Peptides against a protein of PDB entry 3T7K. Designs and how they scored, part 196

Target 1, 248 residues: chain A of PDB entry 3T7K
Amino acid sequence: KAEKILARFNELPNYDLKAVCTGCFHDGFNEVDIEILNQLGIKIFDNIKETDKLNCIFAPKILRTEKFLKSLSFEPLKFALKPEFIIDLLKQIHSKKDKLSQININLFDYEINGINESIISKTKLPTKVFERANIRCINLVNDIPGGVDTIGSVLKAHGIEKINVLRSKKCTFEDIIPNDVSKQENGGIFKYVLIVTKASQVKKFTKLINDRDKNETILIVEWNWCVESIFHLNVDFTSKKNVLYQKK

## One batch from the design tools (peptide; made by RFdiffusion4, then SolubleMPNN)

Design b2_p27_1_s3 (from b2_p27_1, 12 letters changed)
Fold by OpenDDE base, seed 5:
Structure b2_p27_1_s3 (fold): chain B 248 residues (1-248), chain A 27 residues (1-27)
Amino acid sequence: as target 1 above (248 residues)
Amino acid sequence: MKDKELGKDKEEDEKLIEEVIEKSNAE
């Protein structure tokens, strides 16, 4: 059926998209449309797997979903597109009126607002955002909204190697792991990096660390600090935004 | 199924998204 629909076109584009969707297409696509998209080199996956070599995200806007945040870790992210790309494409293909010899849809017309060429270019870097920031081992409180598994998975996609989950009410100093990174000359290295949800946790962890390891560097941030770092694919250590405690 | 957003309340998330968009357009 898809072949018959596409037979009216003399040339078919190959978009070479391996994509996931977030915040759109919740009901999926019908079988005919999936076949059409496949013939145009558009493959949509339900979940992110490294083996699939995903290069595209469909979303209506920048979102704080696992899929969207992880899409910024693709190697590279080639396109971040609005769902209207697929909608308009399928609409044009199913249109009976015009003897369209060619599909005339430009991917660049459907870019997600705020995901510019600068962001896309950073996904081509050989390193991940937290790797560049010398953040490899973090402490994450167990009561984080979204859950430690999901949050941890996003952070790992962006170059964090080890996530230590802290039971905020029961943890001691010995439960806190150091950020074990080699001293690089040009980057602020924090020995202890923590993601917390409450001011009481800041007070607790700062006391525990300062009482036992008084001269060490500490960074305590909110999840929003991580999100902003991901959205910019850059860690700004000069910003105090979403930083709850910092000791250099 | 709708993907779950990761962060504070929707309003704070929207505000942050807007701020990120504005910054990204200004750079």
Scores: peptide ipSAE 0.182, ipTM 0.564, DockQ to the pose 0.810; fails the geometry check
Fold by OpenDDE base, seed 1:
Structure b2_p27_1_s3 (fold): chain B 248 residues (1-248), chain A 27 residues (1-27)
Amino acid sequence: as target 1 above (248 residues)
Amino acid sequence: MKDKELGKDKEEDEKLIEEVIEKSNAE
């Protein structure tokens, strides 16, 4: 059926998209539309797997979903597109009235606002955002909204190698792991990096660390600090936004 | 199933989007 629908076009574009969707297309696509999209070089996956070499995200806007956050770790992310791209494409293809010999839809007309070439270019870098920031090992409190597995998965996609989960009520100094990164001569390396949810946790962890490991560098942040770093694909250590405690 | 958003409300996301756009235009 898809072949018959596409036979009216003399030339078909190859968009070369391997995509996931977030915040759109919850009901999926029918079999005919999936086949049409596949013939146009558009493959849509349900889940993110590294083996699939995904290069595209469909979303109505920038979202704080696991899929959207992880899409910024694609190698590279080629396109971040609004769902209207697929909608308009399928509409043109199914239109019997269009004497169009060619599909005239440009991907660049459907870019998600805020995901510009500067962001896309950073996804071509050989390193991940937290790797560039010398953040390799972090401590994460167990009561984080969204759950440690989901949050941890996003952080790992962006270059954090080790996530230590802290039981906020029961943890001691010995449970806190250092950020084991080789000292670069000119880079601020924090020995202890923690993601917390409450001011009481800041007080607890600062006391534990300062009492046992005096004069060490500490960074305590909220989850939103990580999100902002991901959305910019850059860690701004000059910003105090979402930083709860910093000792250099 | 709708993907769950990780973090605070829509208003904060919109503000962050604006900040991202502004910074990206300044680079």
Scores: peptide ipSAE 0.195, ipTM 0.554, DockQ to the pose 0.633
Fold by OpenDDE base, seed 4:
Structure b2_p27_1_s3 (fold): chain B 248 residues (1-248), chain A 27 residues (1-27)
Amino acid sequence: as target 1 above (248 residues)
Amino acid sequence: MKDKELGKDKEEDEKLIEEVIEKSNAE
């Protein structure tokens, strides 16, 4: 059926998209539309797998979803597109009235607002955002909204190698792991990096660390610090935004 | 299923930072 629909076009574009969707297309696509998209070089996957070499995200806007956040870790992310790209494309293809010899849909007309070429270019870097920031090992409180598995998966996608989950009510100093990064010459490496959800946790962890490991560097942040770092594909250590405690 | 957004609203985070700063200044 898809072949018959596409046979009216003299030339078919090859968009070469391997994509996931977030905040759109919750009902999926019918079999005919999937086949059409496949013939146009558009493959939509349900979930992110490293083996699929995903290069595209469909979303209506910048979202704080697992899929969107992980899409910024694609190698590279080629396109971040609004769902209207697919909608308009399929609409044009199914249109009987348009004696169009060619599909006239340009990917660049459907870019997600706020995902510019500067962001896309950073996805071509050989390193991940937290790797560049010398953040390898973090401590994550167990009561984090979204859950430690989901949050941890996002952080790992962006270069954090080890996530230590802290039981916020029961943890001791011995439960806190150091950020084991070799002192590279450029930039203050924090020995302890923690993501917390409450002011009481800041007080607890600062006390535990300062009492047992005096004069060490500590960074305690909120999840939004990570999100902002991901959205910019850069860690700004000069910003106090979403930083709850910092000791250099 | 709708993909869940991760994290608190920015306003909640700002309040948390302010609370931490105030407590740190009081100690």
Scores: peptide ipSAE 0.218, ipTM 0.585, DockQ to the pose 0.247; fails the geometry check
Fold by OpenDDE base, seed 2:
Structure b2_p27_1_s3 (fold): chain B 248 residues (1-248), chain A 27 residues (1-27)
Amino acid sequence: as target 1 above (248 residues)
Amino acid sequence: MKDKELGKDKEEDEKLIEEVIEKSNAE
């Protein structure tokens, strides 16, 4: 059926998209439309797997979904597109009235607002955002909204190697792991990095660390600090936004 | 199934999105 529909076009574009969708197309696509998209070099996946070499995301806007956050870790992310790209494309293909011998849809007309070439260019870097920030090992409280597995998966996609989950009510100093990175002379390396949800956790962890490991560097942040760092693909250590405690 | 957003609330999410858009347009 797809071949018959596409037979009216003399030449078919190859968009070379390996994509996931978030915040759109919840009902998926029918079999014919999937086949059409595949013939145009557009493959849509249900989930993110590294082996699939994904290069595209469809979303109506910037979202805080696992898929959207992880898409910024693609190697590279080539396109972040609005769902209207697929909608308009399929509309043109199914239209019998358009005497169009060619599909006239430009990918660049459907870019998600806020995902510019600067962001796209950073996805071509050989390192991940937290790797560049010298954050390798973090401590994560177990009561984080979204769950430690989902949050941890996003953080790992962005270069955090080790996630230590802290049981906020029962943890001791011995449960807190150091950020095992080589000391750089120019500073900016924190020995202890923690993601917390509550002010009471800040007080607890600050006390535990300062009582047992005096004069060490500590960074305690909210999840929003991580999200902002991901959306910019850069960690700004000069910003105090979403930083709950910092000791240099 | 609708993907779950990973944030505190929708209002904070909207503010952050706006800030990211503004910064990205300024670069």
Scores: peptide ipSAE 0.183, ipTM 0.560, DockQ to the pose 0.828

Design b2_p27_1_s4 (from b2_p27_1, 13 letters changed)
Fold by OpenDDE base, seed 3:
Structure b2_p27_1_s4 (fold): chain B 248 residues (1-248), chain A 27 residues (1-27)
Amino acid sequence: as target 1 above (248 residues)
Amino acid sequence: MKDKELGKDKKKDEELINEVIKKHNEE
């Protein structure tokens, strides 16, 4: 069926998109449309796997979903597109109007607002955002909204190697892991990095660390600090935004 | 199934996104 529909075009583009969708296409695509998209070099995946070499995200806007946040870790992310790209493409293909010799859709017309070429270019860097920030091992409280598995998976996609989950009510100093990174000359390496949800956790962890490991560097942040860092593909250590406690 | 947004405060979380969009559009 798809071949018959596409046979009316003299030339078919190859978009070379390996994509996931978030915040759109909840009902999926019918078999014919999937086949059409595949023939145009557009492959849509249900989940993110590194082996699939994903290079595209479809979303109506910037979203705080696992898929969207992880898409910024693609190597590289080539396109971040609005779902209207697929909608308009399929509409043109299914249109009964005159023998369209060519599909004329410009991908740049469907760019997600706020995902520009500068952001796309940063996805070509050989390192991940938290790797560049010398954040290798973090402590994550168990009551984090979204769950430790999902949050941890996003953080790992962006270069954090080890996620230590803290039971905030029962944890001791011995449960807190150091951020074991080689001393680089130009960056404030924090020995202890923690993501917390509440001010009471800040008080607890700062006390535990300062009582047992005096004069060490501590960074305690909210999840929004991580989200902002991901969206910028850069960690700004000069910003106090979403930083709950910092000791240099 | 709808993908869940990862946040604790809808208003603050939306404000963060808006600030990101604004900053990127100025680049």
Scores: peptide ipSAE 0.599, ipTM 0.947, DockQ to the pose 0.914
Fold by OpenDDE base, seed 2:
Structure b2_p27_1_s4 (fold): chain B 248 residues (1-248), chain A 27 residues (1-27)
Amino acid sequence: as target 1 above (248 residues)
Amino acid sequence: MKDKELGKDKKKDEELINEVIKKHNEE
């Protein structure tokens, strides 16, 4: 059926998209439309797997979903597109209008607002955003909204190698892991990095660390610090936004 | 199934996104 529909075109584009969807197409696609998209070089996956070499995301706007945040870790992310790209494409293909020589849909007309070429270019860097920031090992509180597994998976996609989950009520100093990075002359290296949800956790962890390791550097942030860093594909250590405690 | 947004405060989370969009559009 898809072949018969596409036979009306003299030339078919190859978009070369390996994509996931978030915030759109919750009901998926019918079998015919999936086959049409496949013939146009558009493959949509249900989940993110590194082996699939994903290069595209469909979303109506910037979202704080696991898929959207992880899409910024693709190597590279080539396209971040609005779902209207697929809608208009399928609409044109299913049109009963006269024999069209070519599909007239340009990918660049469907860019997600706020994901520009500058952001796309940063996904081509050989390092991940937290790797560039010298953040390798972090401490994450167990009461983080979204859950430690999901949040941890996003953080790992962006270059954090080790995530230590802290039980906020029961943890001691010995449960806190150091950020094991070599001291570089350019500063910005914190021995202890923590993501917390509450001011009481800041007080607890600062006391535990300062009582046992008084001269060490500490960074305590909210999840929004990580989200902002991901959306910018850059860590700004000059910003105090979403930083709860910092000791240099 | 709708993907879950990873946030703590809807208003603050939306403000963060709006600021990101604004900053990127100015670049």
Scores: peptide ipSAE 0.598, ipTM 0.947, DockQ to the pose 0.916
Fold by OpenDDE base, seed 5:
Structure b2_p27_1_s4 (fold): chain B 248 residues (1-248), chain A 27 residues (1-27)
Amino acid sequence: as target 1 above (248 residues)
Amino acid sequence: MKDKELGKDKKKDEELINEVIKKHNEE
């Protein structure tokens, strides 16, 4: 059926999209439309796997979903597109009765608002955002909204190598891991990096660290500090936004 | 199924996104 539909075109584009969807297409696509998209070089995956070499995200807007946040770690992210690209493409393919020379849809007309070429260009960098920020090992509280596995997976996609989960009520100083990085010329280096949810955790961890490992550098942030850093593909250590405690 | 948004405060989380959009559109 798809071949018969596409036979109306003299030339078919190859978009070379390997994509995931978030905040759209919850019901998926019918078999014919999947086949059409595949013939146009558009492959949609259910989940993110590194082996699939994903290069595209479909979303109606910037979202703080696992898929959207991880899409900014693609190597590179080529396109961040609104679902209307697929909708209009399929509509054009299904609506035309006569033979057409070409499909006339420009990918750039469907860019997600706030994901511009500057952001896309940063996904071509050889390093990940937290790698560039000298954040290799972090401590994550176990009561983080979204769950430690999901949050941890996003952080790892962006260059954090080790995630230590802290049982906030039971943890001691010995449970806190240092951020083991070599001194680099540029950027902040914090010996202890923690993502917390509550002010009581800030008080607890600052006391534990300062009592046992005096004069060390500490960064305690909210999850939104990580989210903002991901969306900018840059860590701004001059900003105190979403920073709960900082000792340099 | 709808993908879960990773946040604790809907209002604050939306504000963050709006600020990101604004900043990127000014660049």
Scores: peptide ipSAE 0.599, ipTM 0.947, DockQ to the pose 0.914
Fold by OpenDDE base, seed 1:
Parts: sequence; structure tokens; C-alpha cells
Structure b2_p27_1_s4 (fold): chain B 248 residues (1-248), chain A 27 residues (1-27)
Amino acid sequence: as target 1 above (248 residues)
Amino acid sequence: MKDKELGKDKKKDEELINEVIKKHNEE
């Protein structure tokens, strides 16, 4: 059926998209439309897997979903597109009115607002955002909204190697892991990096660390510090935004 | 299933996104 529909076109584009969707297409696509998209070089996946070599995200806008945040870790992310790209494409293909010899849809007309070429270019870097920031090991409180598995998975996609989950009420100093990074790397290295949800956790962890490991560097942040760093594909250590405690 | 947004405070979370959009559009 898809071949018969596409036979009206003399030339078919190859978009070369391996994509996931977030915040759109909740009902999926019918079999015919999936076949059409596949013939145009558009493959849509349900989940992110490294083996699939994904290069595209479909979303109506910038979202703080797992899929959207992880899409900024693609190698590279080639396109971040609005769902209207697929809608308009399928509409043009199914249209009986125009004897269109060619499909006239340009990917660049469907860019997500706020994802520009500067951001796309940073996804071509050989390192991940937290790797560049000398953050390899973090401590994450167990009461984080979204759950430690989801949050941890996003952080790992962006270069954090080890996620240590802290049981906020029961943890001791011995439960806190250091950020195991070589001091030879150019930049500010924090020995202890923690993501917390509450001011009481800041007080607890600062006391535990300062009582047992005096004069060490500490960074305690909110989840929004990580989100902002991901969206910029850069960590700004000069910003105090979403930083709850810093000891250099 | 709808993908869940990973956040704690809806207002602050939306403000963060708006600031990101603004900054990127200025580049």
C-alpha cells in the first residue's frame, strides 16, 4: 500500500532520521504511515538504545523528559524537530489534490525553538557535558522526584560514570563517595558532588563532610543545575543558580 | 504512556526552560 501511495512521486527524499518522540504521537502511527516514513529514511523508535545510533528527537518544544534530555547526548544530535514535520509530510503524501512530482518539505523549517546550530554543534564534541566539567562520581538522594533510576540514567548519558544513591535519613559520612577525578585536568574539581532536594539535606551533608574531611571542596546542587547544564551542553561554575552550597 | 517531565516545582521548571530558550535565541 505504501509503495502505491509513493509511486505518484518521481523522486523521494532520504531524510536519514533515526528518531524518538516525546510529548507527541502518543497514539503512534499506523502500519502504512510507518512504511511510508521508512521509505523516506525516517525510522521512529519507542525507546533510546545506544545501538540504534539515534540522531533525531521529535517534540513540540523543549521538554525536561528523559527522552529529550538524553537526546542532547546523541552522537551527534543532527535534528531536533517539531512533530509538524511528520504531520505535514504525511499530509502532502496522502493529498490527492496536487499532482506533486516532488515532496517539498524542508527539515530546517521545523526546528524546535531554542535548539539552534550552536547547541547541535556541541553534540559533536568527543566528550559529554559532565565529563568536560570533571564530574564523574556523584551522590544522589533517594527521594529525588522522577526516581533515582531515571535521573541516574540521564546523568550517565551525559558522562557521569557512577551514581551513588544516598538514603537521606540513614546515611553517614562513609556512604558519601568522592568524585574520583585526576587533579591534573584543567578546571575546578570538587571532591564531593551531591544532588539534593531539601535544605535539611544540605545542612546534614555539609556537617558530615566538614566534620570528617576538613578543607575539602564540596558542590551541592539541585536537579535544575543538572538540567540547565544539559540544555546548555556546558557547566557554568561561575553561576550560583541552583547551587545550594559551594566550598572551593 | 505520556513521558513524564523530570521536575519538582512546575513554576521554577518552566522558568528555567524559558530562560534556556531566551539564551539560545540570543546566540
Scores: peptide ipSAE 0.599, ipTM 0.947, DockQ to the pose 0.916

Design b2_p27_2_s1 (from b2_p27_2, 11 letters changed)
Fold by OpenDDE base, seed 4:
Structure b2_p27_2_s1 (fold): chain B 248 residues (1-248), chain A 27 residues (1-27)
Amino acid sequence: as target 1 above (248 residues)
Amino acid sequence: SEEFEELKKKNEEALKEAEELEKEILS
């Protein structure tokens, strides 16, 4: 059926998209439309797997969903597109009225607002955002909204190798792991990096660390600090936004 | 077509769900 529908076109574009969707297309596509998209070089996956070499995200806007945040870790992310791309494409293909010899849909017309070329270009870098920031090991409180699995998965996608989950009410100093990174000459390495949700946790962890390791560097941030870093694909250590405690 | 209008409506619903999830993570 898909071949018959596409036969009216002299040339078919190859968009070369391997994509996931977030905030759109929850019900997927029918079999015919999937085949049409496949013939156009558009493959849509349900989940993110590294082996699939994903290069595209469909979303109506910038979202803080797991899929969207992880899409910024693709190697590279080629396109971040609005779902209207697929809709308009399928509309044109299924149109019986227009004797269109060619598909006239340009990917660049459907870019998600706020995902610019500067962001896309950074996804071509050989390193991940937190790797570049010398953040390898972090401590994450267990009561974080969204859950440690989701948050942890996003952080790992962006170069954090080890996530230590802290039981916020029961943890001791011995439960806190150091950020074990090699001393690079030019960047302030924080020995302890923590993501917390409450001011009480800041007080607790600062006390625990300072009582045992008085001269060590500490960075305590909110989840939003990580999100902003991901959206910019850069960690700005000069910004105090979403930083709860910093000791250099 | 009715099919694409339905798809648009479903996508609007999907967006709302995603926004709700965002709120849960940010709260």
Scores: peptide ipSAE 0.405, ipTM 0.881, DockQ to the pose 0.789
Fold by OpenDDE base, seed 3:
Structure b2_p27_2_s1 (fold): chain B 248 residues (1-248), chain A 27 residues (1-27)
Amino acid sequence: as target 1 above (248 residues)
Amino acid sequence: SEEFEELKKKNEEALKEAEELEKEILS
């Protein structure tokens, strides 16, 4: 059926998209439309796997979903597109009125607002955002909204190697892991990096660390600090936004 | 046209769901 529908076109574009969707197309596509999209070089995946070499995300806008945040770790992310791209494409293909000889859809007309070339270009870098920031090991409180698995998965996608989950009510100093990174000449390395949800946790962890490991560097942030870093594909250590405690 | 209107409606619902999930993750 897909071949018959596409036979009316003299030339078919090859978009070369390996994509995931977030905030759109939850029910997927029918078999015919999937075949059509495949013939146009558009393959949509249900889940993110590194082996699939994903290069595209469909979303109506910038979202803080797991899929969207992880898409910024693609190597590279080539396109971030609105779902209207697929809708308009399928509309043209299924159109009975217009004997179109070719499909005229420009990908650039469907870019997600706020994902610019500067962001896209950074996805071509050989390192991940937190790797560049010398953050490899972090401590994450167990009561984080969204769950430690989701948050941890996003952080790992962006270069964090080890995530230590802290039980906020029962944790001791011995439960806190250091950010063990080799000293690079030009970057302030924080020995302890923590993501917390409450001011009480800041007080607790700062006390535990300062009492047992005096004069060490500490960075305690909110989840939003990570999100902003991901959206910019850069960690700005000069910003105090979403930083709850910092000791250099 | 009806199929695509339904798809648009479903996408609006999907967006609302995603926004709710965002609130849960950010809350």
Scores: peptide ipSAE 0.407, ipTM 0.883, DockQ to the pose 0.819; fails the geometry check
Fold by OpenDDE base, seed 1:
Structure b2_p27_2_s1 (fold): chain B 248 residues (1-248), chain A 27 residues (1-27)
Amino acid sequence: as target 1 above (248 residues)
Amino acid sequence: SEEFEELKKKNEEALKEAEELEKEILS
């Protein structure tokens, strides 16, 4: 059926998209439309796997979903597109009235607002955002909204190698792991990096660290600090936004 | 046309769900 529908076109574009969707297309597509999209070089996956070499995200806008945040770790992310791209494409293809010899849909007309070429270009870098920032090991409180698995998965996608989950009520200094990175000449390395949810946790962890490992560097941030870093694909250590405690 | 209108409606619902999830993570 898909072949018959596409037969009216003398030439088919190859969009070369391997995509996931977030905030759209929860029910997927029917078999015919999936085949049509496949013939146009558009493959849509349900889940993110590194082996699939994903290069595209479909979303109506910038979202803070796991899929969207992880899409910014694609190597590279080629396109971040609105779902209207697929809708308009399928509408044009299924239209019987138009004597269209070719498909006239441009990907660039459907870019997600706020995802610009500067962001896309950074996804071509050989390193991940937190790797560039010399953050390899972090401590994460167990009571973080969204859960440690989801948050941890996003952080790992962006270059965090080790995530230590802290039981906020029962943890001791010995439970806190250092950010073990080699000193680079030009970058401030924080020995202890923590993501927390409450001011009481800041007081607790700062006390534990300062009492046992005096004069060490500490960075305590909110989850939003990580999100902002991901959206910009850059860690700005000059910004105090979403930083709860910093000791250089 | 009806199929695509339904799809648009479903996408609006999907967006609302995503936004609710965002609020949960950020709260």
Scores: peptide ipSAE 0.406, ipTM 0.882, DockQ to the pose 0.789
Fold by OpenDDE base, seed 5:
Order: C-alpha cells, then structure tokens, then sequence
Structure b2_p27_2_s1 (fold): chain B 248 residues (1-248), chain A 27 residues (1-27)
C-alpha cells in the first residue's frame, strides 16, 4: 500500500533521520505510515540506544524529558523538529487532490523554537558538556524528583562517568565520593560535586566535607543547574544560578 | 482530514502529559 501511495511521486526525498519522539506521537504510527516514513529515510525509535546512531528528536517545544535532554548528547544532533513536520509530510503524501510530482517539505521550516545552530554545532564537539566542565564523578541524593535512574541516565549521556547515590538521611562523609579529574586548562575543578534537593542537605554535606576534608573545593547544585548546562551545552561557572554552595 | 485532526489532538494530550512529568521533576 505504501508503494502504491508513493508511486505518484517522480522523486522521493531521503531525509536520513533516525529519531525519537517526546511529547508527541505516543501511540506511534500505523503500518502504512511507518513504511512511508521508512521509504523517505525517516526511522523512529521507541528508546534511545547509542548503537542506533540517533540524529533527530521530534518534540513540540523544549522539554525536560529524559528523551529531550539525552537528544542533546547525540553525536551529532542534526535536527530538532516539531511534530508538524511528520504531520504535514503525511498530509501531502496522502493528498489525492494535488498532482504533486514532488514532496515539498523543508526540514528547516520545522525547527524547535530555542534550538538554534549554536546548540546544534556544539553537539559536533568531540566531548560532552560535563566532560568539558571537568565533572566526572558526582554525588546524587536518593530523593531527587524524577528518580536517580532517570537523572543518572541523563547525566551519563552528557559525560558523567560515575554517579554515587547518597542516602541523604543516613549518609556519612565516607559515603561521599570525590570528583577524580586531572587538571585541565579550561574550567573549574571541584573535588566534591553534589546534586541536592533541600537546604538541609546543603548544610549537612558542607559540614561533613569541611569537617573531614578541610580546604577542598565543593560544588553543590540543584538539578536545574544540570538542565541549564545541558540546554546550553555549556557549564558557566561564573553564574550562581541554581548553585546552592560553592567553595573554590 | 479527521485522521490528522485526531493525531493533533493526541499530540496535545501527549504534550500535557510531558509537562506534568516536568512538574514532578521541578518539585
């Protein structure tokens, strides 16, 4: 059926998209439309796997979903597109009225607002955002909204190698891991990096570290600090936004 | 077509669900 539908076109574009969807297309597509998209070089995956070499995300806007945040770690992210691209494409293909010899849909007309060329260009860098920031090992409180698995997965996608989960009420100094990174020319190096949710945790961890490992560098941030860093694909250590405690 | 209008409606619902999940992360 898909072949018959596409036979009316003299030339078919090859969009070369390997994509995931977030905030759209929860029910997927019917078999005919999947085949149509496949013939146009559009393959949609249910989950993110590195082996699939994903290069595209479909979303109505910038979202804080796991899929969206991870899409910014694609190597590279070629396109961040609104779902209207697929809708308009399928509408044009299924249209019986127009003797269309060609499919006239331009990917660049469907870019997600706020994902600009500057962001896309940074996904071509050989390093990940937290790798560039000299953050390799972090401490994450176990009561973080969204869960440690989801948050941890996003952080790992962006270059954090080791995530230590802290039981916030029961942890001691010995449970806190250092950020073991060699000195690099660019970016601040913090011995202890922690993501916390409450002011009481800031007080607890600062005391534990300062009492046992004096004069060491500490960075305690909210999850929003990580999100902002991901959305900009850059860590700004000069900003105090979403930083709860900093000792250089 | 009715099919595409339904798809748009479903996408609106999907967005609302995603936004609710975002709120859970922000809280």
Amino acid sequence: as target 1 above (248 residues)
Amino acid sequence: SEEFEELKKKNEEALKEAEELEKEILS
Scores: peptide ipSAE 0.403, ipTM 0.880, DockQ to the pose 0.829

